# Peptides against a protein of PDB entry 3JWR, part 176

Target 1, 323 residues: chain A of PDB entry 3JWR
Amino acid sequence: TRELQSLAAAVVPSAQTLKITDFSFSDFELSDLETALCTIRMFTDLNLVQNFQMKHEVLCRWILSVKKNYRKNVAYHNWRHAFNTAQCMFAALKAGKIQNKLTDLEILALLIAALSHDLDHRGVNNSYIQRSEHPLAQLYCHSIMEHHHFDQCLMILNSPGNQILSGLSIEEYKTTLKIIKQAILATDLALYIKRRGEFFELIRKNQFNLEDPHQKELFLAMLMTACDLSAITKPWPIQQRIAELVATEFFDQGDRERKELNIEPTDLMNREKKNKIPSMQVGFIDAICLQLYEALTHVSEDCFPLLDGCRKNRQKWQALAEQ
Target 2, 298 residues: chain A of PDB entry 3JWR as posed
Amino acid sequence: TRELQSLAAAVVPSAQTLKITDFSFSDFELSDLETALCTIRMFTDLNLVQNFQMKHEVLCRWILSVKKNYRKNVAYHNWRHAFNTAQCMFAALKAGKIQNKLTDLEILALLIAALSHDLDHRGVNNSYIQRSEHPLAQLYCHSIMEHHHFDQCLMILNSPGNQILSGLSIEEYKTTLKIIKQAILATDLALYIKRRGEFFELIRKNQFNLEDPHQKELFLAMLMTACDLSAITKPWPIQQRIAELVATEFWEQGDQVGFIDFVCTQLYEALTHVSEDCFPLLDGCRKNRQKWQALAEQ

## One batch from the design tools (peptide; made by RFdiffusion4, then SolubleMPNN)

Design b2_p13_5_s2 (from b2_p13_5, 5 letters changed)
Fold by OpenDDE base, seed 3:
Structure b2_p13_5_s2 (fold): chain B 323 residues (1-323), chain A 13 residues (1-13)
Amino acid sequence: as target 1 above (323 residues)
Amino acid sequence: MEKTGEDYIREAL
């Protein structure tokens, strides 16, 4: 395609030029081509291209295939969300110095997972999928969408000309897919809520050890969630704009719940409750976000900008809730 | 009871 030719022939700017190591990064001013260039730079600077012998054209095709398999008619859970999740992962690995704590296979898996974690997202949550009796709800009992996202990820990875993992041994390939699956499934916040207590307790007791395979898996799950939710850490103007996209998607679901299911939506999904957004954001930060970024900062102090951003945005949302 | 952020997440996600 013309798009592939343009991407494959383009000079990829440095990570410094692209500012993709910054926790304050915004994609709002970037073209789709520039997001793809940023993605190439992430793979290159994490040494994934060299270490796993990725062909440049294959990587370019894979990136474009991943981008193509996000829906454009979904307000938030689209390519830009996946790209921002991956950028936060890259920043956490580089600027947050988490790269030094992980294997190359883990890093490879996390980056692929971040880009792929919401593939073919429909703009509705697992609860809606279940209640609407969607065919996917018959295949999976829990984490329905996350299983679908992984299935889409696997389909793309195995598609002709998209096989970025062809340089791996059979064992490395299996290991990578296992980690990708676990990482994508970890983005189900229901699973996060179930598992986070163990992570926080290990941190609190100073017993956290990444050399333990179980604790490593737990950390990778927490890191995925931290990157997935990283919009809450962004500078206020960026946070506010992203919150509007999230609200738009949630209200679209609520409208569908009323129309298609005859259900009164929850406050989060209820367009009539738009005035509750600031207080809901404060509640979300307190219940879900703060403790996660605190714990992550304890693992690596260089991740502090995520915690600081979250705290600052809490103050901004609280001020709006008091108006 | 006012819904907590966790309640919103459990219901919405």
Scores: peptide ipSAE 0.077, ipTM 0.800, DockQ to the pose 0.120
Fold by OpenDDE base, seed 2:
Structure b2_p13_5_s2 (fold): chain B 323 residues (1-323), chain A 13 residues (1-13)
Amino acid sequence: as target 1 above (323 residues)
Amino acid sequence: MEKTGEDYIREAL
């Protein structure tokens, strides 16, 4: 395609030029091509291209395939969300110095998972999928969308000309796929809520050890969630804009819930409750986000900008909630 | 009542 040719021939700017090591990164000013260039830079600077002998054209095709399999009519859970999740992962690995704590296969898996974790997202949550009796709800009982996202990820990875993992041994390939699956499934916030207590307790007791395979898996799950939610950490103007996108998608679901399911939506998804957004954001930060970024910062102090951003945005939302 | 994390999950998932 013309897009592939353009991407494959383009000079990839440095991570410094692209600012992709910054936790404050914004994609708002970037074209789709530039987001793809950023993604190439992430793979390159994490040594994934070299270590796993990725062909440049194959990587470019894979990136474009991933991007293509996000829906354009979904307000938030689109390519830009996946890209921002991956960028946060990259920043956490580089600037947050988490790269030194992980294997190359884990890093490879996390980056693929971050880019792929919401593939073919429909702009509705698992509850909606279940209540609408969607065919996907017949295939999976729990984490319905996350299973679908992984299936889409696997489909792309196995598609002709998209096989970025072809340089791996059979064992490396199996390991990578296992970690990708675990990482994508970990983005189900229901699973996060179930598992986070163990992580926080290990941190609190100073018993956290990444050499333990179970604790490593737990950490990768927490890191994925931290990147997935990283919009809450962004500078206030970026945070506000992203919150508007989230609200738009949730309100669209609420409108569909009324129309298609004949139910009253929750306040979070109720367009008429827009005035509650600031207080709901404060609640979300307190209930879900703060402890996660605190714990992550205890694992690596260089991740503090995520925690600091989250705290600053809490103050901003609180000020709006008091108006 | 302050919404718990579980409440947010029930609403968002």
Scores: peptide ipSAE 0.066, ipTM 0.794, DockQ to the pose 0.143
Fold by OpenDDE base, seed 4:
Structure b2_p13_5_s2 (fold): chain B 323 residues (1-323), chain A 13 residues (1-13)
Amino acid sequence: as target 1 above (323 residues)
Amino acid sequence: MEKTGEDYIREAL
């Protein structure tokens, strides 16, 4: 395609030029091509292209395939969300120095997972999918959408000309896919809520050890969530804009819940409760975000900008809630 | 009791 030709022929700017190591990064000003170029740079600078012998054209095709399999009519859970999740992962790995704590396979898996974790998202949550008796709800009992996202990820990875994992051994391939699956499934916030207590307790007791396979898996899950929620850490103007996108998508679901399911939506998804957004954001930060970024910062102090951003945005939301 | 942030997330799952 013309898009592939353009991407494959383009000079990929440095990570410094693209500012993709910055926790304060914004994609708002970037074209789709530039987001793809950023993604190539992430793979390159994480040594994934070299270590796993990725062909440039194959990587380009894969990126474009992933982007294409996000819906354009979804306000928040689209390519830009996936891209921002991956960028946060890249920043956490590089600027946050988590790269040195992980294997190349784990890094490979996390980056693929971050880009893929919401593939074909439909702008509705698992509860809606279940309550609407969607065909996907018959395939999976729990984490319905996350299973679907992984299936889409696997489909793309196995598609002709998209096989970025072809340079891996059989064992490396199996390991990578396992980690990708676990990472994508970990983005189900229900699983985060279920598992985070174990992680926080390990941190609190100074018993956290990445050499333990179970703790490694737990950390990768927490890191995925930290990147997935990273909008809450962004500079205030960026945070506000992203919060508007989230609210739009949630209100769209709430409108559908009223129309299609004849139910009153929860306050979070109720357009009529827009005035509660600031207080709900404070509650979300306190209940979900702060402890996660505190724990992540404990694992790597260089991740502090995420925690600091979250704290700053809490103050901003609190100020709005008091108006 | 007012819903906590966790309650909001649980309801949105």
Scores: peptide ipSAE 0.079, ipTM 0.802, DockQ to the pose 0.115
Fold by OpenDDE base, seed 1:
Structure b2_p13_5_s2 (fold): chain B 323 residues (1-323), chain A 13 residues (1-13)
Amino acid sequence: as target 1 above (323 residues)
Amino acid sequence: MEKTGEDYIREAL
């Protein structure tokens, strides 16, 4: 395609020029082409292209295929969300110095997972899928969308000309797919809530050890969630704009719940209760986000900007909730 | 009882 030719022929700017190592990064001003260029830079600077012998054209095609399999009519859970998740992962690995704590296969898997974790997202949650009796709800009992996202990821990875993992051994391939699956499934916040207590307790007791395979897996899951939720850490103007996108998508679901399912939506998805957004954001930060970024900062102090951003945004949302 | 932020997230995500 013309898009592939343009991407494959383009000079890829440095990570410094693209500012993709910054926790404060915003994609709002970037074109689709620039987001793809950023993605190439992430793979390159993490040594994934070299270490796994990726062909440039294949990587370009894969990136474009991933981007194409996000829906354009979804307000938040689109390519830009996946891209921002991957950028946060890149920043955490580089600026947060987590790269030195992980294997190349783990890094490869995390980056692929971050980009792929919401593939073909429909702008509705698992609860809606279940209540609407969608065919996907017959295939999976829990983490319905996350299983679908992984299936889409696997489909793309196996598609002709998109096989970025072709340079891996059979064992490396199996390991990578296992980690990708675990990482994508970990983005189900229900699983996060279930598992986070173990992680926080290990940190609290000073017993956290990345040499333990189980604790490594747990950490990768927590890191995925931290990147997936990283919008809450962004500078306030960026946070506000992203929160509006999230609210738009949730309100669209709520409108569909009323119309299609004849149910009253929850406050979070109720357009009539938009005035509760600030207080709900405070509640979200307190219940979900703060402890995660605190724990992550304990693993690597260089991740502090995520925690600091989250704290600052809590203050801003609290001030709005008091008006 | 007001739903906790955790409850909101479980329902929304």
Scores: peptide ipSAE 0.084, ipTM 0.802, DockQ to the pose 0.124

Design b2_p13_5_s3 (from b2_p13_5, 7 letters changed)
Fold by OpenDDE base, seed 5:
Structure b2_p13_5_s3 (fold): chain B 323 residues (1-323), chain A 13 residues (1-13)
Amino acid sequence: as target 1 above (323 residues)
Amino acid sequence: MEVTGEDYIRAAL
């Protein structure tokens, strides 16, 4: 395609030029081509292209295929969300110095997972999928969409001309796919809530050890969540804009819940309750985000900007909630 | 009614 030709022929700017090592990064001003260039740079600077002998054209095609398999009519869970998740992962690995704590296969898997974790998202949550009796709800009982996202990821990875993992040994390939699956499934917040207590306790007790395979898996899951939620850490203008996108998608679901399911939506998805957004954001930060970024900062102090951003945004939302 | 942690989980933020 013309898009592939343009991407494959383009000079890929440095990570410094693209600012993709910054925790304060925003994609708002970037074209689709520029987001793809950023993605190439992430793979390159993480040594994934070299270490796993990725062909440039294949990587380009894969990136475009991933992007294509996000819906354009979904307000938040689109390519830009996946791209921002991956960028946060890259920043956490580089600027946050987590790269040195992980294997190349783990890094490869996390980056692929971050880009792929919401593939073909429909703009509705698992609860809606279940209640609407969607065909996917017949295939999976829990983490319905996350299973679907992984299936889409696997489909793309196995598609002709998209096989970025062809340079891996059979064992490396199997390991990578396992980690990708675990990472994508870990983005179900229900799983996060179930597992986070173990992580926080290990940190609190100074017993956290990445050499333990179980704790490694737990950490990768927490890191995925931290990147997935990283919008809450962004500078206020960016965070506020993303919060509007989230609210739009939630309100769209709430409207559909009224119309299609004849139910009253929860306050979070109720357009009539938009005045509660500030207080709900404070609640979200307190219930879900703060402890995670605190714990992550304990693993690597260089991740502090994520925690600091989260705290600053909490203050701003609290101030709005008091008006 | 106060939004609970469960509400956020359901919302899949």
Scores: peptide ipSAE 0.205, ipTM 0.834, DockQ to the pose 0.118
Fold by OpenDDE base, seed 2:
Formats: C-alpha cells, sequence, structure tokens
Structure b2_p13_5_s3 (fold): chain B 323 residues (1-323), chain A 13 residues (1-13)
C-alpha cells in the first residue's frame, strides 16, 4: 500500500526529537504517519528490532495493521489511546528506568500488548457486551473485551507479512505470547482491583521482589494499568481534552443503554450528569489512580512525573468540582 | 449518588 511504502521509506526521527521519552508527551499534533514513526522508534530504542531481528517492512506493516484494527468512530478507545499507552510504556521503561528491571522478552511483550490491548474496541464496556447478549459474551464469561483484544492481537501477529516475532525461538515465542496475553487481560480494571492490594502490600512492607516470578507477573499487570490510565497524569490541557473524549464515549454508551437496553445509565455514562464530571474525576483519581502511581514510584523513583501529574490533575478537577 | 469504585470497574476506563 501507499501508506506502507511511505512509512517504510521515511526517516525515523530520534526519540528526543519525537519527545516520546517524556511523560508529558502529547499526540494531538501528530499525524497518523508520525504516530507510526514514533512506534518504530520505540521498538528500535528498546533494542527489540535488533535483538529479535525484525524486518523493517514487517514491523511497518504490523504497526499499520494494528492501527487499522482500531475503530475510527470510537471517541476514546481508538488507535490514539493505544499509541499513548505504548508511549507511556516506553517512557516508563526509558525515563522511568523500568527497562533495567525487565527481560527483553518482557519488554517486547509489553510494547506489543500496549499497542494491541484495545484492538477492535467497540466503544462499550464488558457490562454492555454482556447485557446486550453480544456473541462475544457467549465466548467469554469475564474480561470479554480483553479476550477479544488478545484474539485480535494474535490474528494480526499471525497474518502474512505481519509476523514481527518470526525471529524468536519457539520458546521465546511462547513466552512472549503468554506475557502479551497476561498483559492485555490485566487491562481489565476488574482484575486490577482484584490484584492491586497484593501489590500495594508488598510495596508497603518493602517485600516487593521482581526476582519472584509471581511478583514479576503482578508488576507487569500493574505497569500495564499504569500506562493504560496514563492520560490522568498528563499536563492539564491534555488531561482535560482526553477526559472529554472518555466522557463522550461513556455518554454514547449511556445513550445506547437507554435506547437499546431500556436502562438508566450510571452517572459516569449519563449525559444528564455532565456537571458531575469534575467530582467523578476526583473520585476516579482517589479510588483507582493515586495509589498505583505511588506504588510505581516506589518501584522506580524516576516514575515520579506520573504521580506528580496525577496529583496536579486531582487539584484541577477538585477546583472545578468546587465551583 | 457518589460514584463508587465498583462504578469505575464497570466503566472499564
Amino acid sequence: as target 1 above (323 residues)
Amino acid sequence: MEVTGEDYIRAAL
């Protein structure tokens, strides 16, 4: 395709030029091509291209395939969300110095997972899928969408000309797929809530040890969530804009719930409750985000910008809630 | 009503 040719022939700017190591990164000014270039740079600077002998054209095709399998008519859970999740992962690995704590296979898996974790997202949550009796709800009982996202990820990875993992040994391939699956499934916030207590307790007791395979798996799950939610950490103008996208998608679901399911939506998805967004954002930060970024910062102090950003945005939302 | 942690879980941000 012309798009593939353009991407494959393009000079990939440095991570410094692209600012993809910055926790404050914004994609708002970037074209789709530039987001793909950023993604190539992430793979390159993490040594994934070299270490796993990725063909440049194959990587380019894979990136474009991943991008293509996000829906354009979904307000938030689109390619830009996946891209920003991956960028936060890259920043956490590089600037946050998490790279030194992980294996190359774990890094490979996390980056693929971050880019893939919401593939073919439909702009509705698992509850909606279940309540609407969607065919996917018959395949999976829990984490319905996350299983679907992984299935889409696997489909792309196995598609002709997209096999970025072809340079791996059989054992490396199996390990990578296992970690990808676990990482994508971990983006179900229900699983986050279930598991975070163990992580926080390990941190609190100073017993956290990445040499323990179980704790390593737990950390990867928490790191995925931290990157997935990283919009809450962004500079206020970016945060505010992303919050509007989230609200739009949630309100669209709420409208569908009312129309298609004949139910009153929850306040988060109720367009009539738009005035509660600031207080709901404060609640979200307190209930879900703050402790996660605190714990992550305890694992690596260089991740502090995520925590600081989250705290600053809490103050901004609180100020709006008080008006 | 106050939005609970369960509400956020369901919303799956």
Scores: peptide ipSAE 0.210, ipTM 0.837, DockQ to the pose 0.117
Fold by OpenDDE base, seed 3:
Structure b2_p13_5_s3 (fold): chain B 323 residues (1-323), chain A 13 residues (1-13)
Amino acid sequence: as target 1 above (323 residues)
Amino acid sequence: MEVTGEDYIRAAL
């Protein structure tokens, strides 16, 4: 395609030029081509292209295939969300110095997972899928959408000309797919809530050890969630705009819940309660986000900008809730 | 109605 030719022939700017190591990064000013260039830079600077012998054209095709398999009619859970998740992962690995704590296969898996974790997202949550008796709800009992995202990820990875993992041994391939699956499934916040207590306790007791395989798996799950939710850490103007996209998607679901399921939506998905967004954001930060970024900062102090951003945005949302 | 932590979990799915 013309898009592939343009991407494959383009000079990829440095990570410094692209500012993709910054936790404060914004994609709002970037074209789709520039987001793809940023993605190439992430793979290159994490040594994934070299270490796993990726062909440049194959990587370019894979990135464009991933981007193509996000829906354009979904307000938040689209390519830009996946790209921002991957950028936060890259920043956490580089600026947050998490790279030195992980294997190359773990890094490879996390980056692929971050880009792929919401593939073919439909703009509705697992609860809606279950209640609407969607065919996907018959295939999977738990984490319905996350299983679907992984299946889409696997489909793309196995598609002709998209096989970025062709340089791996059979064992490396199996390991990578296992980690990708675990990482994508970890983005189900229901699983996060079930597992986070163990992680926080290990941190609190100063018993956290990445040399333990179970604790490593737990950490990768927490890191994925931290990147997935990283919009809450962004500079205030960026945070507000992203919160509007999230609200739009939730309100669209709420409208469908009324129309299709004949139910009253929750406050988060109720368009009539738009004035409660500030207080709801405070509640979200307190219930889900703060403790995670605190714990992550304890693993690596260089991740502090995520915690600081989350705290600052809490104050901003609280001030709006009091008005 | 106070938005519960469970509501946030359900929404962020």
Scores: peptide ipSAE 0.181, ipTM 0.826, DockQ to the pose 0.115
Fold by OpenDDE base, seed 4:
Structure b2_p13_5_s3 (fold): chain B 323 residues (1-323), chain A 13 residues (1-13)
Amino acid sequence: as target 1 above (323 residues)
Amino acid sequence: MEVTGEDYIRAAL
């Protein structure tokens, strides 16, 4: 395709030029091509291209395939969200110095997972999928969409000309896929809520050890969630805009819940309660986000900008809630 | 009881 030819022939700017090591990064001004170039740079600067012998054209095709398999009519859970999740992962690995704590396979898996974690998202949550009796709800009992996202990820990875993992041994391939699956599934906030207590307790007791395979898996899950939620850490103007996209998607679901399921939506998805967004955001930060970024900062102090951003945005949302 | 952010997230799951 022309798009592939253009991408494959393009000079990939440095991470510094692209600012993809910055926790304050915004994609708002970037074209789709530029987001793809950023993604190539992430793979290159994490040494994944070299270490796993990725062909440039194959990587380009894979990136474009991933991007293509996000829906354009979904307000928030689209390619830009996946891209921003991956960028936060990259920043956490590089600027946050988490790269030094992980294996190359773990890094490879996390980056692929971040880009893929919401593939073919439909703009509705698992509860809606279940309540609507969607065919996907018959395949999976829990984490319905996350299983679907992984299935889409696997499909792309196995598609002709998209096999970025072809340089791996059989064992490396299996390990990578396992980590990808776990990472994508970890983006189900239900699983985060279930598992975070163990992570926080390990941190609190100063017993956290990445050499423990179970704790490593737990950390990777927490890191995925931290990147997935990283919009809450962004500079306030960026945060507000992303919050509007989230609200739009949630309100669209709420409207569908009224129309299709004949139910009153929860406040978070109720367009009539848009004035509660600031207070709900404060509640979300307090209940979900702060402890996670605090714990992440304890693992690597260089991740502090995420925590700092979250705290600053809490203050901004609180100020709006008081109006 | 005040509805917490966690409650909202759970309801959205």
Scores: peptide ipSAE 0.166, ipTM 0.817, DockQ to the pose 0.115

